Peptides against a protein of PDB entry 3ZN8. Designs and how they scored, part 5

Target 1, 125 residues: chain A of PDB entry 3ZN8
Amino acid sequence: LEEYDKIQKKMEDVMEGKGKLTLRDVYAQIIALRKMGPLSKVLQHIPGLGIMLPTPSEDQLKIGEEKIRRWLAALNSMTYKELENPNIIDKSRMRRIAEGSGLEVEEVRELLEWYNNMNRLLKMV

## One batch from the design tools (peptide; aimed at target 1 E110 W114)

Design b1_p10_2_s2 (made by RFdiffusion4, then SolubleMPNN; from b1_p10_2, 5 letters changed)
Fold by OpenDDE base, seed 2:
Structure b1_p10_2_s2 (fold): chain B 125 residues (1-125), chain A 10 residues (1-10)
Amino acid sequence: as target 1 above (125 residues)
Amino acid sequence: DKERLLKLLL
């Protein structure tokens, strides 16, 4: 609970322009959410999600859990400098992360693209 | 609106 509240406050600070969302913040979020249980249990704790989104099928939840596991493998293969400043991740770093995590380079690219899109959205709101 | 986006991203 305390880790989750720290993460929410960090995201609020980023939306207010008082900080930067990092991949370390993303890692901490994924770990905090996973402590609540499987993705199905996490989604049940999001107020209003059941009104905005159809309840995910069991297969969709399994796909989501696998994607989270793959992203955690990528994050665990990053250096502290890469987690704090993902913009330094060039093609060589991305390949090393992919090789170290057992992922395709495209999957590491997808994680970085998601992070970049998230940072754009947080700055626009 | 900001709080709703946070709740969707966490």
Scores: peptide ipSAE 0.050, ipTM 0.620, DockQ to the pose 0.215
OpenDDE base, seeds 1, 3, 4, 5: peptide ipSAE 0.040, 0.037, 0.038, 0.045; ipTM 0.617, 0.604, 0.599, 0.608

Design b1_p10_2_s3 (made by RFdiffusion4, then SolubleMPNN; from b1_p10_2, 6 letters changed)
Fold by OpenDDE base, seed 2:
Structure b1_p10_2_s3 (fold): chain B 125 residues (1-125), chain A 10 residues (1-10)
Amino acid sequence: as target 1 above (125 residues)
Amino acid sequence: EKERLLKLLL
């Protein structure tokens, strides 16, 4: 609970232009959400999601949970400097992260693209 | 609405 509230506050601060969302924050969020249980249980705790999105099939939940596991493997293969400043992740770092996590370079690229898109959205609010 | 959607995606 306390870790989740700290993460939510940091996101509010970033939306207000106070600070930067890092991959360390993303890691902490994924871990906090996973402490609530499988992705299916996490989605049940989101008020109004069942009104905005059809209830995901069991197969969609399994795909989502696998994607989260793969992203955690990538995050666990990052250095502290990369987690705090993901913009330093060049092609060489991206390849090392992929090799260390057992992922394709494209999957590491997808995580970084998602992070970059999220930071753009946060700055537009 | 956008702030609430952001609280869901993060």
Scores: peptide ipSAE 0.054, ipTM 0.618, DockQ to the pose 0.171
OpenDDE base, seeds 1, 3, 4, 5: peptide ipSAE 0.046, 0.040, 0.035, 0.052; ipTM 0.607, 0.598, 0.598, 0.604

Design b1_p10_2_s4 (made by RFdiffusion4, then SolubleMPNN; from b1_p10_2, 6 letters changed)
Fold by OpenDDE base, seed 2:
Structure b1_p10_2_s4 (fold): chain B 125 residues (1-125), chain A 10 residues (1-10)
Amino acid sequence: as target 1 above (125 residues)
Amino acid sequence: WKELLLKLLL
């Protein structure tokens, strides 16, 4: 409860322009959601997703859960400074994160591109 | 939360 409320409040602050969404916030959110159970159970608790998205197949849920697991490995291989300010992640840091997580550099790049796109979208709201 | 999770899956 308390960790979830802290994350929610921080998201509200970011949506209000009072804060910056960091990869630390993304990490904390993914962990909080995973504590509720597998992605399938989390999706069932979101009213209206079943109206806006076809119910993901069990295989699509497995692919999504695998992608989340890989991104968590990358996030666990980041320094606190990198999690708080992902814009400092250069090619050398990206390679180190990939090596430390057992991922391809391209997968670490994809995570960073996703984060950058998310921050752009949050600044437009 | 809906928008963030939807944006996480995209």
Scores: peptide ipSAE 0.072, ipTM 0.648, DockQ to the pose 0.181
OpenDDE base, seeds 1, 3, 4, 5: peptide ipSAE 0.022, 0.072, 0.020, 0.022; ipTM 0.586, 0.653, 0.576, 0.591

Design b1_p10_3 (made by RFdiffusion4)
Pose (drawn by RFdiffusion4):
Structure b1_p10_3 (pose): chain A 106 residues (1, 21-125), chain P 10 residues (1-10)
Amino acid sequence: LLTLRDVYAQIIALRKMGPLSKVLQHIPGLGIMLPTPSEDQLKIGEEKIRRWLAALNSMTYKELENPNIIDKSRMRRIAEGSGLEVEEVRELLEWYNNMNRLLKMV
Amino acid sequence: KKLQEELLRL
């Protein structure tokens, strides 16, 4: 049930219920339909879950803050350690900056 | 992508 510390404390809670659906707990707004979140149980069927939660914990508690410092020598680093590919790491690294970015405009 | 969207909405 400044940002990095919140990302972990939050992503950790996003597994001990599902992948849970508490996305509708702090949103006074309304939804769309039910035949759409049905594709969430598909990723649960596999013995695994997601590639993101992999290389995510395979990083220092400071490398997640400014993933910009990460080079070609650092991408392959958390790649082989997590079992993901260099390409599967980029999509993860280019996102840590987005959260710390779009949040500024909030 | 869905996880990104969920985290942004939260």

Design b1_p10_3_s1 (made by RFdiffusion4, then SolubleMPNN; from b1_p10_3, 5 letters changed)
Fold by OpenDDE base, seed 4:
Structure b1_p10_3_s1 (fold): chain B 125 residues (1-125), chain A 10 residues (1-10)
Amino acid sequence: as target 1 above (125 residues)
Amino acid sequence: DRLLEMLLAL
């Protein structure tokens, strides 16, 4: 609980433009959410998500849990420098991360694209 | 909230 609250506060600071979101912050948040249980249990603890999203099917929950697992594998295959500054991840680094995580290079590219899109949105606030 | 929403939207 206390570790989760620290991560939430850091995410709030980033959302307020007081910080930069890194992949280390993404990793920490995913781990904190997973400590609450399976994705189905996590979604039940997020206020307002049940109003904005239809209740996910069991198959959608399985797909989401697998995507989280794959992204954790990619993040675990990154160096500290890559987690802190994902912009240094070139084609060679991306291939190494894919090989080390057992993922396709495209799946690593999707994670980086998601991060870049998130960081663009956070800079517009 | 938003990170998980964005993770689920992929």
Scores: peptide ipSAE 0.126, ipTM 0.721, DockQ to the pose 0.200
OpenDDE base, seeds 1, 2, 3, 5: peptide ipSAE 0.117, 0.119, 0.105, 0.114; ipTM 0.719, 0.722, 0.717, 0.717; seed 2 fails the geometry check

Design b1_p10_3_s2 (made by RFdiffusion4, then SolubleMPNN; from b1_p10_3, 6 letters changed)
Fold by OpenDDE base, seed 2:
Structure b1_p10_3_s2 (fold): chain B 125 residues (1-125), chain A 10 residues (1-10)
Amino acid sequence: as target 1 above (125 residues)
Amino acid sequence: DELERWLLAL
């Protein structure tokens, strides 16, 4: 709970323009979320969110967990400077990260694109 | 994606 609260507060600070979302923050969130379990279980504990979110099938959870595992491998292959400033990741860095994580360059590109999209959305709020 | 749903819920 305390680790989750720290991450949530940092997201609030980013949404307020007081902070910057980094890949290090993304990494910390993924780890915290994996400790808490599926979002559907967390949302079921929120009174008034009686939105019966379709419980993802066990197969959808497995696919998501595998994608998360691959992204964690990519993140673990990044330098501190890359995690703090993902915009420095050029084609040469992407290739190194892919090779170090056992991923395709395309999967590393997908992670970076997702991060860039997320960071854009957070700046628009 | 479950990860995208988690991140949009923050």
Scores: peptide ipSAE 0.177, ipTM 0.692, DockQ to the pose 0.403
OpenDDE base, seeds 1, 3, 4, 5: peptide ipSAE 0.175, 0.172, 0.173, 0.177; ipTM 0.696, 0.686, 0.699, 0.699

Design b1_p10_3_s3 (made by RFdiffusion4, then SolubleMPNN; from b1_p10_3, 5 letters changed)
Fold by OpenDDE base, seed 3:
Structure b1_p10_3_s3 (fold): chain B 125 residues (1-125), chain A 10 residues (1-10)
Amino acid sequence: as target 1 above (125 residues)
Amino acid sequence: SRLEEWLLKL
């Protein structure tokens, strides 16, 4: 809960134009969510989510949990400098991260694309 | 994806 509150505050600061959301922040959020239990249990505690998103099937939850686990492996294979400054991750770094995490390079690219999109959205709010 | 939508709302 403490780590969850910390990342929420960080997101609020970024939305106010204070600082930058990093992959370290993303990592902290993933760890905090996993400590809350299965993804199904986490989702039910997010206010308004049940109204905005249809309840995922059990199979969709399993797919989501596996994807998060894979992204966590990628994050664990990044250096601190990469986590703080994801924009430095070039093709060579992506390949290293993929090899170190047992992922395809495309899966690492997908994580970075998601991060970039999320960071842009937060700045527009 | 449904997962991406969830992650963007966190």
Scores: peptide ipSAE 0.063, ipTM 0.641, DockQ to the pose 0.384
OpenDDE base, seeds 1, 2, 4, 5: peptide ipSAE 0.029, 0.027, 0.033, 0.019; ipTM 0.576, 0.570, 0.547, 0.473

Design b1_p10_3_s4 (made by RFdiffusion4, then SolubleMPNN; from b1_p10_3, 4 letters changed)
Fold by OpenDDE base, seed 5:
Structure b1_p10_3_s4 (fold): chain B 125 residues (1-125), chain A 10 residues (1-10)
Amino acid sequence: as target 1 above (125 residues)
Amino acid sequence: SELEEWLLRL
């Protein structure tokens, strides 16, 4: 709970424009949430989200869990510098990360595009 | 994906 609260506070600082979201922060949050239990249960505890998100089927939960596992594999294959500044990840780094994680390059690209989109949204807030 | 949507809501 204490680690989760620290992550949440950092996310709040980012949302207020006082900080920068990194993939290290994303990693830490995913790990914290997984320790709390199935993603569906975590989402149900987020005020307002439990009402808007349809309860995923058990099969959808398994698909989501597999996607999280794959993204964690990618994150675990990144260097500290890449996690702190994903903008340095070029095509060569992306290929290395894919090979190291057992993922397709396209899956690593998808993670990076998601991160970039998140940062764009945070700058608009 | 559901994960992407979840992450966008964080």
Scores: peptide ipSAE 0.144, ipTM 0.691, DockQ to the pose 0.443
OpenDDE base, seeds 1, 2, 3, 4: peptide ipSAE 0.145, 0.144, 0.136, 0.144; ipTM 0.688, 0.680, 0.687, 0.687; seeds 1, 3 fail the geometry check

Design b1_p10_4 (made by RFdiffusion4)
Pose (drawn by RFdiffusion4):
Structure b1_p10_4 (pose): chain A 106 residues (1, 21-125), chain P 10 residues (1-10)
Amino acid sequence: LLTLRDVYAQIIALRKMGPLSKVLQHIPGLGIMLPTPSEDQLKIGEEKIRRWLAALNSMTYKELENPNIIDKSRMRRIAEGSGLEVEEVRELLEWYNNMNRLLKMV
Amino acid sequence: KDLQRRLLRL
């Protein structure tokens, strides 16, 4: 049930219920439909879950703050350690900056 | 991506 500390304390809670659906707990707004979140149980069917939660914990508690410092020598680092590819790491690293970015405009 | 979107909404 400044940001990095929150991201972990939050993603960690996003596994001990599902992948849970508490996305509708702090949103006074309304939803769309039910035949859409049905594709959530598909990723659960596999023995695994998601590649993001992989290389996510395979990083220092400071490398997630400014993933910009990461080079070609650092991408392959958390790649082979997590079992993901260099390409699967880029989509993960280019997102840590987005959260710390779009949040500033909040 | 879906989990990222959910995280952003939260």

Design b1_p10_4_s1 (made by RFdiffusion4, then SolubleMPNN; from b1_p10_4, 6 letters changed)
Fold by OpenDDE base, seed 5:
Structure b1_p10_4_s1 (fold): chain B 125 residues (1-125), chain A 10 residues (1-10)
Amino acid sequence: as target 1 above (125 residues)
Amino acid sequence: DELGEWLLKL
């Protein structure tokens, strides 16, 4: 709980423009959420989301869990400098991360694209 | 991407 609250406070600081979201922050958040139990239970505890989100099927939860495992494998294959500054990840680094994680380069690209989109959204708030 | 969509809804 205390680790989760620290991550949430850091996300608030980033949304207020007082901080920068990194892939290290994303990693820490994913680990904190997994400690709370199945993704379905986590979503039910978010105020307003349990009303606005269709309850994922058991199969959608399994697909989401597999995607989280793959993204964690990619994150675990990154250097500390890459986690803190994902913008340094070029094609050579992306291929190394893919090879080290047992993923396709496209899956690593998808994680980085998601991170870039998240940072764009946080700058508009 | 389902995880991306989930994280956009947080």
Scores: peptide ipSAE 0.139, ipTM 0.716, DockQ to the pose 0.417
OpenDDE base, seeds 1, 2, 3, 4: peptide ipSAE 0.123, 0.132, 0.122, 0.124; ipTM 0.716, 0.702, 0.693, 0.719

Design b1_p10_4_s2 (made by RFdiffusion4, then SolubleMPNN; from b1_p10_4, 5 letters changed)
Fold by OpenDDE base, seed 5:
Structure b1_p10_4_s2 (fold): chain B 125 residues (1-125), chain A 10 residues (1-10)
Amino acid sequence: as target 1 above (125 residues)
Amino acid sequence: DELGRQLLLL
């Protein structure tokens, strides 16, 4: 709960333009989500929300969990400077991260594109 | 992306 509240406050600070979402913040969110379990399972226990949210199949949850493990491997292969400023990650850094994590370069690109899209959305709210 | 959707809902 305390880790979650720190993450929420960081998101609020970013939306107010007082901060920047980093890949370190993303890492903290992924770890918090894994400790709490899939939020979709918690939301399914709320009356009325379980009807509006598609229940992921057990296979979709396993695919999502594998993707989280792959993204954690990429994040663990980044330098502190890259985690704080992902916009410095060029093609050479991206290849190094892919090689160090055992991932395809495209999977590292997908993580960075997701991060860029998230930062755009948080600035529009 | 299902992970992206889960992180957007947090």
Scores: peptide ipSAE 0.154, ipTM 0.698, DockQ to the pose 0.468
OpenDDE base, seeds 1, 2, 3, 4: peptide ipSAE 0.114, 0.150, 0.123, 0.140; ipTM 0.647, 0.688, 0.654, 0.685

Design b1_p10_4_s3 (made by RFdiffusion4, then SolubleMPNN; from b1_p10_4, 6 letters changed)
Fold by OpenDDE base, seed 2:
Structure b1_p10_4_s3 (fold): chain B 125 residues (1-125), chain A 10 residues (1-10)
Amino acid sequence: as target 1 above (125 residues)
Amino acid sequence: DRLGEWLLKL
């Protein structure tokens, strides 16, 4: 609970232009969500989601959970400096992270693209 | 809300 509240406050601060969302913050969020249980249980705790979106199929939840596991493997293969400042991740670092996590370089690129898109969206609010 | 938006963007 306390870790989750710290993460929410960090997201709020970033939306207010106070600080930067890092991959360390993303890692902490994923871990906090996984402590709540499988992705299916996490989605049940989101008020109004069941009204706005069709309940994901069990197969869609399994795909999402596997994607999260793969991204955790990538995050666990990053250095502290890379987690705090993902913009330093060049092609050489990206390949090392892929090799260390058992992922394709494209999957590491997808995680970084998602992170970059998230940071753009949070700065536009 | 914010958590839902984060999960939808994964």
Scores: peptide ipSAE 0.114, ipTM 0.673, DockQ to the pose 0.172
OpenDDE base, seeds 1, 3, 4, 5: peptide ipSAE 0.025, 0.102, 0.103, 0.097; ipTM 0.639, 0.670, 0.675, 0.669

Design b1_p10_4_s4 (made by RFdiffusion4, then SolubleMPNN; from b1_p10_4, 6 letters changed)
Fold by OpenDDE base, seed 3:
Structure b1_p10_4_s4 (fold): chain B 125 residues (1-125), chain A 10 residues (1-10)
Amino acid sequence: as target 1 above (125 residues)
Amino acid sequence: DRLFEWLLKL
């Protein structure tokens, strides 16, 4: 609970322009959510999600959980400097992260593109 | 939780 509240406050600070979302913040959030249990149990604890999103099928939950596991492997293969400032991740770093995580370079690129899009959207609010 | 909503839309 305390880790989750810290992550929420960090997201609010970023939305207010008082900070930057990092891949360390993303990592901390994924770990906090996984400590709450399976993705299906985590979904039940999100206020308003059952009104805004159709209840995901069991197969969609499995696909989402596998994608999160792959992204955690990539994040675990990053340096602290890369997690705090993902913009330093060049093609050489991206290949090293892919090789170290057992992922395709395209999957690491997808994670970084998602992060960039998220961080842009949070700054536009 | 916006990050979680985005993780689910992927």
Scores: peptide ipSAE 0.132, ipTM 0.712, DockQ to the pose 0.173
OpenDDE base, seeds 1, 2, 4, 5: peptide ipSAE 0.098, 0.117, 0.118, 0.092; ipTM 0.690, 0.701, 0.706, 0.686

Design b1_p10_5 (made by RFdiffusion4)
Pose (drawn by RFdiffusion4):
Structure b1_p10_5 (pose): chain A 106 residues (1, 21-125), chain P 10 residues (1-10)
Amino acid sequence: LLTLRDVYAQIIALRKMGPLSKVLQHIPGLGIMLPTPSEDQLKIGEEKIRRWLAALNSMTYKELENPNIIDKSRMRRIAEGSGLEVEEVRELLEWYNNMNRLLKMV
Amino acid sequence: EKALLLRTFL
């Protein structure tokens, strides 16, 4: 049930209920439909879950703050350690900056 | 996926 600390404390809670659906707990707004979140049980069918939660915990508690410092020598680092590819790491690293960015405009 | 995580985080 400044940001990095929140990301962990939140993503950790996003597994001990599903992948849960509490996305509609702090949104007074309304939804769209039900035949859409049905593709959520598909990723659950596999023995695994997601690639993101993989290389996510395979990083220092400070390397997630400014993933910009990460180079070609650091991408392959958390790649082989997590079992993901260099390409699957980029999509993850280029996102840590987005959260810390779009949040500033909030 | 990114959008859903942002909606929950924000």

Design b1_p10_5_s1 (made by RFdiffusion4, then SolubleMPNN; from b1_p10_5, 7 letters changed)
Fold by OpenDDE base, seed 2:
Structure b1_p10_5_s1 (fold): chain B 125 residues (1-125), chain A 10 residues (1-10)
Amino acid sequence: as target 1 above (125 residues)
Amino acid sequence: FEEELLQYLL
Protein backbone atom coordinates (compact mmCIF):
# COMPACT_ATOMS: atom_id res chain seq x y z
CA LEU B 1 0.00 0.00 0.00
CA GLU B 2 2.50 2.74 1.06
CA GLU B 3 4.91 2.00 -1.86
CA TYR B 4 1.97 1.96 -4.25
CA ASP B 5 0.66 5.31 -2.93
CA LYS B 6 4.16 6.86 -3.40
CA ILE B 7 4.28 5.60 -7.00
CA GLN B 8 0.73 6.82 -7.72
CA LYS B 9 1.55 10.27 -6.29
CA LYS B 10 4.67 10.39 -8.50
CA MET B 11 2.57 9.47 -11.55
CA GLU B 12 0.09 12.24 -10.64
CA ASP B 13 3.03 14.70 -10.35
CA VAL B 14 4.18 13.57 -13.86
CA MET B 15 0.67 14.06 -15.31
CA GLU B 16 0.59 17.53 -13.69
CA GLY B 17 3.97 18.31 -15.39
CA LYS B 18 5.71 18.44 -11.94
CA GLY B 19 7.72 15.26 -12.60
CA LYS B 20 9.38 13.05 -15.24
CA LEU B 21 8.38 9.45 -15.91
CA THR B 22 11.51 7.27 -15.86
CA LEU B 23 12.07 3.56 -16.48
CA ARG B 24 12.70 3.30 -12.72
CA ASP B 25 9.11 4.49 -12.20
CA VAL B 26 7.89 1.99 -14.82
CA TYR B 27 9.78 -0.78 -12.99
CA ALA B 28 8.29 0.21 -9.63
CA GLN B 29 4.77 0.35 -11.14
CA ILE B 30 5.14 -3.10 -12.74
CA ILE B 31 6.32 -4.56 -9.41
CA ALA B 32 3.45 -2.87 -7.52
CA LEU B 33 0.91 -4.12 -10.10
CA ARG B 34 2.29 -7.69 -9.85
CA LYS B 35 1.91 -7.57 -6.05
CA MET B 36 -1.76 -6.50 -6.34
CA GLY B 37 -2.56 -8.83 -9.25
CA PRO B 38 -3.99 -8.03 -12.70
CA LEU B 39 -5.95 -4.75 -12.82
CA SER B 40 -8.75 -6.63 -14.61
CA LYS B 41 -9.19 -8.81 -11.47
CA VAL B 42 -9.27 -5.71 -9.24
CA LEU B 43 -11.79 -4.04 -11.57
CA GLN B 44 -13.93 -7.23 -11.59
CA HIS B 45 -14.52 -6.65 -7.84
CA ILE B 46 -16.10 -3.26 -8.66
CA PRO B 47 -19.87 -3.77 -9.20
CA GLY B 48 -20.80 -3.12 -12.86
CA LEU B 49 -17.21 -2.87 -14.24
CA GLY B 50 -16.63 -6.66 -14.32
CA ILE B 51 -19.55 -7.03 -16.77
CA MET B 52 -18.29 -4.27 -19.10
CA LEU B 53 -14.61 -5.31 -19.24
CA PRO B 54 -13.69 -8.30 -21.41
CA THR B 55 -12.23 -10.89 -19.04
CA PRO B 56 -8.85 -11.74 -20.57
CA SER B 57 -8.50 -15.47 -21.18
CA GLU B 58 -6.08 -17.36 -18.93
CA ASP B 59 -3.80 -17.69 -22.00
CA GLN B 60 -3.83 -13.90 -22.59
CA LEU B 61 -2.91 -13.37 -18.91
CA LYS B 62 0.01 -15.85 -19.27
CA ILE B 63 1.25 -14.12 -22.47
CA GLY B 64 1.02 -10.74 -20.71
CA GLU B 65 2.86 -12.08 -17.64
CA GLU B 66 5.65 -13.47 -19.85
CA LYS B 67 5.98 -10.08 -21.61
CA ILE B 68 6.24 -8.35 -18.19
CA ARG B 69 8.90 -10.86 -17.09
CA ARG B 70 10.93 -10.16 -20.27
CA TRP B 71 10.65 -6.37 -19.77
CA LEU B 72 11.68 -6.74 -16.11
CA ALA B 73 14.77 -8.67 -17.29
CA ALA B 74 15.61 -5.78 -19.65
CA LEU B 75 15.04 -3.19 -16.88
CA ASN B 76 17.26 -5.21 -14.48
CA SER B 77 20.02 -5.14 -17.15
CA MET B 78 19.97 -1.31 -17.37
CA THR B 79 22.27 1.04 -15.45
CA TYR B 80 20.84 3.58 -12.99
CA LYS B 81 21.70 6.34 -15.51
CA GLU B 82 19.74 4.52 -18.23
CA LEU B 83 16.74 3.93 -15.93
CA GLU B 84 16.71 7.64 -14.93
CA ASN B 85 17.32 8.92 -18.48
CA PRO B 86 16.26 6.33 -21.10
CA ASN B 87 17.05 8.80 -23.92
CA ILE B 88 20.79 7.99 -23.51
CA ILE B 89 20.11 4.38 -24.63
CA ASP B 90 21.72 4.13 -28.08
CA LYS B 91 22.13 1.05 -30.31
CA SER B 92 25.23 -0.07 -28.36
CA ARG B 93 23.40 0.20 -25.02
CA MET B 94 20.33 -1.60 -26.46
CA ARG B 95 22.56 -4.48 -27.62
CA ARG B 96 24.25 -4.72 -24.19
CA ILE B 97 20.86 -4.70 -22.44
CA ALA B 98 19.53 -7.36 -24.82
CA GLU B 99 22.60 -9.59 -24.29
CA GLY B 100 22.43 -9.11 -20.50
CA SER B 101 18.70 -9.95 -20.37
CA GLY B 102 18.64 -12.82 -22.90
CA LEU B 103 16.34 -10.77 -25.19
CA GLU B 104 16.42 -9.72 -28.82
CA VAL B 105 17.44 -6.09 -29.49
CA GLU B 106 13.98 -5.63 -31.03
CA GLU B 107 12.30 -6.42 -27.67
CA VAL B 108 14.47 -3.82 -25.90
CA ARG B 109 13.54 -1.35 -28.67
CA GLU B 110 9.84 -2.20 -28.18
CA LEU B 111 10.12 -1.48 -24.42
CA LEU B 112 11.81 1.88 -25.14
CA GLU B 113 9.21 2.78 -27.77
CA TRP B 114 6.42 1.91 -25.31
CA TYR B 115 8.12 4.11 -22.67
CA ASN B 116 8.51 7.01 -25.14
CA ASN B 117 4.84 6.75 -26.14
CA MET B 118 3.76 6.61 -22.48
CA ASN B 119 5.93 9.59 -21.53
CA ARG B 120 4.49 11.54 -24.50
CA LEU B 121 0.90 10.78 -23.45
CA LEU B 122 1.57 11.79 -19.82
CA LYS B 123 2.87 15.18 -21.08
CA MET B 124 -0.37 15.76 -23.05
CA VAL B 125 -2.57 15.33 -19.92
CA PHE A 1 -1.18 -6.07 -22.21
CA GLU A 2 0.42 -2.81 -23.46
CA GLU A 3 -3.05 -1.19 -23.62
CA GLU A 4 -3.95 -2.47 -20.11
CA LEU A 5 -0.65 -1.15 -18.70
CA LEU A 6 -1.25 2.12 -20.58
CA GLN A 7 -4.75 2.43 -19.06
CA TYR A 8 -3.36 1.63 -15.57
CA LEU A 9 -0.61 4.28 -15.76
CA LEU A 10 -2.93 7.05 -17.10
Scores: peptide ipSAE 0.131, ipTM 0.703, DockQ to the pose 0.469
OpenDDE base, seeds 1, 3, 4, 5: peptide ipSAE 0.051, 0.126, 0.123, 0.130; ipTM 0.622, 0.710, 0.705, 0.708

Design b1_p10_5_s2 (made by RFdiffusion4, then SolubleMPNN; from b1_p10_5, 5 letters changed)
Fold by OpenDDE base, seed 2:
Structure b1_p10_5_s2 (fold): chain B 125 residues (1-125), chain A 10 residues (1-10)
Amino acid sequence: as target 1 above (125 residues)
Amino acid sequence: EEERLLQLFL
């Protein structure tokens, strides 16, 4: 609970332009979500959302968990400077992160692209 | 679809 409230407040501060979302914030969120269990269980407790979200199949949940596990491996292979400032991650850093995490460079690129898209959306709100 | 769930909660 307390870790989640800190993360939510950090997201609010970023949306208000009082901060920057970093990959460290992303890592903390993924860890908090994994501690709370499948997000689908949390969403099922929100009145009215259970009607709008198709319950993911068990196979879709497993695929999502594996993608999250791969992204955690990439994040664990990043330096503190890279987690705080993902924009410094060049092709050489991406290759090192991929090699250190047992991932393809493309999978590291997808994580960074997702982060960049998220950080753009949060600046538009 | 999974990336879209990550986009809502990250």
Scores: peptide ipSAE 0.148, ipTM 0.710, DockQ to the pose 0.373
OpenDDE base, seeds 1, 3, 4, 5: peptide ipSAE 0.136, 0.139, 0.141, 0.136; ipTM 0.707, 0.708, 0.709, 0.707; seeds 1, 4 fail the geometry check

Design b1_p10_5_s3 (made by RFdiffusion4, then SolubleMPNN; from b1_p10_5, 6 letters changed)
Fold by OpenDDE base, seed 3:
Structure b1_p10_5_s3 (fold): chain B 125 residues (1-125), chain A 10 residues (1-10)
Amino acid sequence: as target 1 above (125 residues)
Amino acid sequence: FEDELLKLFL
């Protein structure tokens, strides 16, 4: 609970423009949510989201969990500097992260693109 | 799935 509340406050601070969302923040939130149970149960507790989101099938939950696991492997293969400043991740760093995580470079690129898109959205709010 | 993750950060 206390770890989750710290992460939520950090996300609020980022949404308020008081901080930058980092891949460390992403990692911490994924871990906190996994401790709370399946993502579907967490989303059902968010007011308004449980009504608007189709209940994912058990198979969709498994696919989602696998994707999270792969992204966590990539994040675990990053240096602290890369987690704090993902914009320093060049092609050489992406390759190292992919090799260290047992992922394709494309999957590391996908995670970084998702992160970049999220940060673009957060700057428009 | 990416949209579901995005919704966890919003």
Scores: peptide ipSAE 0.173, ipTM 0.761, DockQ to the pose 0.592
OpenDDE base, seeds 1, 2, 4, 5: peptide ipSAE 0.081, 0.160, 0.165, 0.156; ipTM 0.690, 0.754, 0.758, 0.749

Design b1_p10_5_s4 (made by RFdiffusion4, then SolubleMPNN; from b1_p10_5, 7 letters changed)
Fold by OpenDDE base, seed 2:
Structure b1_p10_5_s4 (fold): chain B 125 residues (1-125), chain A 10 residues (1-10)
Amino acid sequence: as target 1 above (125 residues)
Amino acid sequence: FEEELLLYLL
């Protein structure tokens, strides 16, 4: 609870333009959320989301958990400087991260693209 | 999945 509330407050500060979302923040949030249990249980506690999102099948939850696990492996293969400033991650860094995580370079690129899209959306709020 | 993760992180 307390660790999650700290991460949520930091996400609120980012949405208010008081902070910067980093991959370190993404990592910490994913870990905090995984400690709370299945994504479906957390989404059910968000007013209005439990009505709009079809409850994912157990197989969809497993596929999702595996993608998160792979992204966590990529994040664990990043340097502190890369986690704080993902924009420094060039093709050479992506390849190193992929090799260190046992992933394809494309999967590391997808994570970075997702982060860039997230950080754009948070700047529009 | 990416959209669900996006919504979950917001």
Scores: peptide ipSAE 0.172, ipTM 0.739, DockQ to the pose 0.555
OpenDDE base, seeds 1, 3, 4, 5: peptide ipSAE 0.171, 0.162, 0.161, 0.172; ipTM 0.745, 0.722, 0.724, 0.741; seed 4 fails the geometry check

Design b1_p10_6 (made by RFdiffusion4)
Pose (drawn by RFdiffusion4):
Structure b1_p10_6 (pose): chain A 106 residues (1, 21-125), chain P 10 residues (1-10)
Amino acid sequence: LLTLRDVYAQIIALRKMGPLSKVLQHIPGLGIMLPTPSEDQLKIGEEKIRRWLAALNSMTYKELENPNIIDKSRMRRIAEGSGLEVEEVRELLEWYNNMNRLLKMV
Amino acid sequence: SLITTLFLER
């Protein structure tokens, strides 16, 4: 049930219920439909879950703050350690910056 | 909330 500490304390809670659906707990707004979140049980059917939660914990508690410092020598690092590819790491690293970015405008 | 929204969007 400044940001990095929150991301972990939050993503960790996003597994001990599902992938849960508490996305509608702090949103007074309304939804769209039910035949759409049905594609959430698909990723659950596999023995695995997601690639993101992989290389996510395979990083230092400071490398997630400014993933910009990460080079070609650091991407392959958390790649082979997590079992993901260099490409599957980029989509993850280019996202840690987005959260710390779009949050500033909040 | 924002982090969860951004997480589930992709």

Design b1_p10_6_s1 (made by RFdiffusion4, then SolubleMPNN; from b1_p10_6, 3 letters changed)
Fold by OpenDDE base, seed 5:
Structure b1_p10_6_s1 (fold): chain B 125 residues (1-125), chain A 10 residues (1-10)
Amino acid sequence: as target 1 above (125 residues)
Amino acid sequence: SLILLLFLEK
């Protein structure tokens, strides 16, 4: 719980423009959330989610759990420098990460695109 | 936390 609160505070600082969200921060957050239990329990702890999003089916939750597991595999295959500054990940690094994680290159690209989109949104808030 | 999960579902 204390580790989770530290991550949340850091996320708030990033949203206020006081910092930059890195893939290291994303990794730490995913691990903290998984300590709370399965994705179904995690979603129940998010205020307002049940109002803003339809309750996912059991099959959708399983798909989400699998996607998180794949992203963790990719993150575990990155170097510290890549986690801190994902913008250095070129095509060669992306292929290495994919091979090391047992993922398709497109899945690694999807994670990086998601990260870039997240950072764009954080700048608009 | 909320932001991460909102984007995973989209």
Scores: peptide ipSAE 0.097, ipTM 0.694, DockQ to the pose 0.460
OpenDDE base, seeds 1, 2, 3, 4: peptide ipSAE 0.087, 0.088, 0.089, 0.094; ipTM 0.710, 0.705, 0.704, 0.715

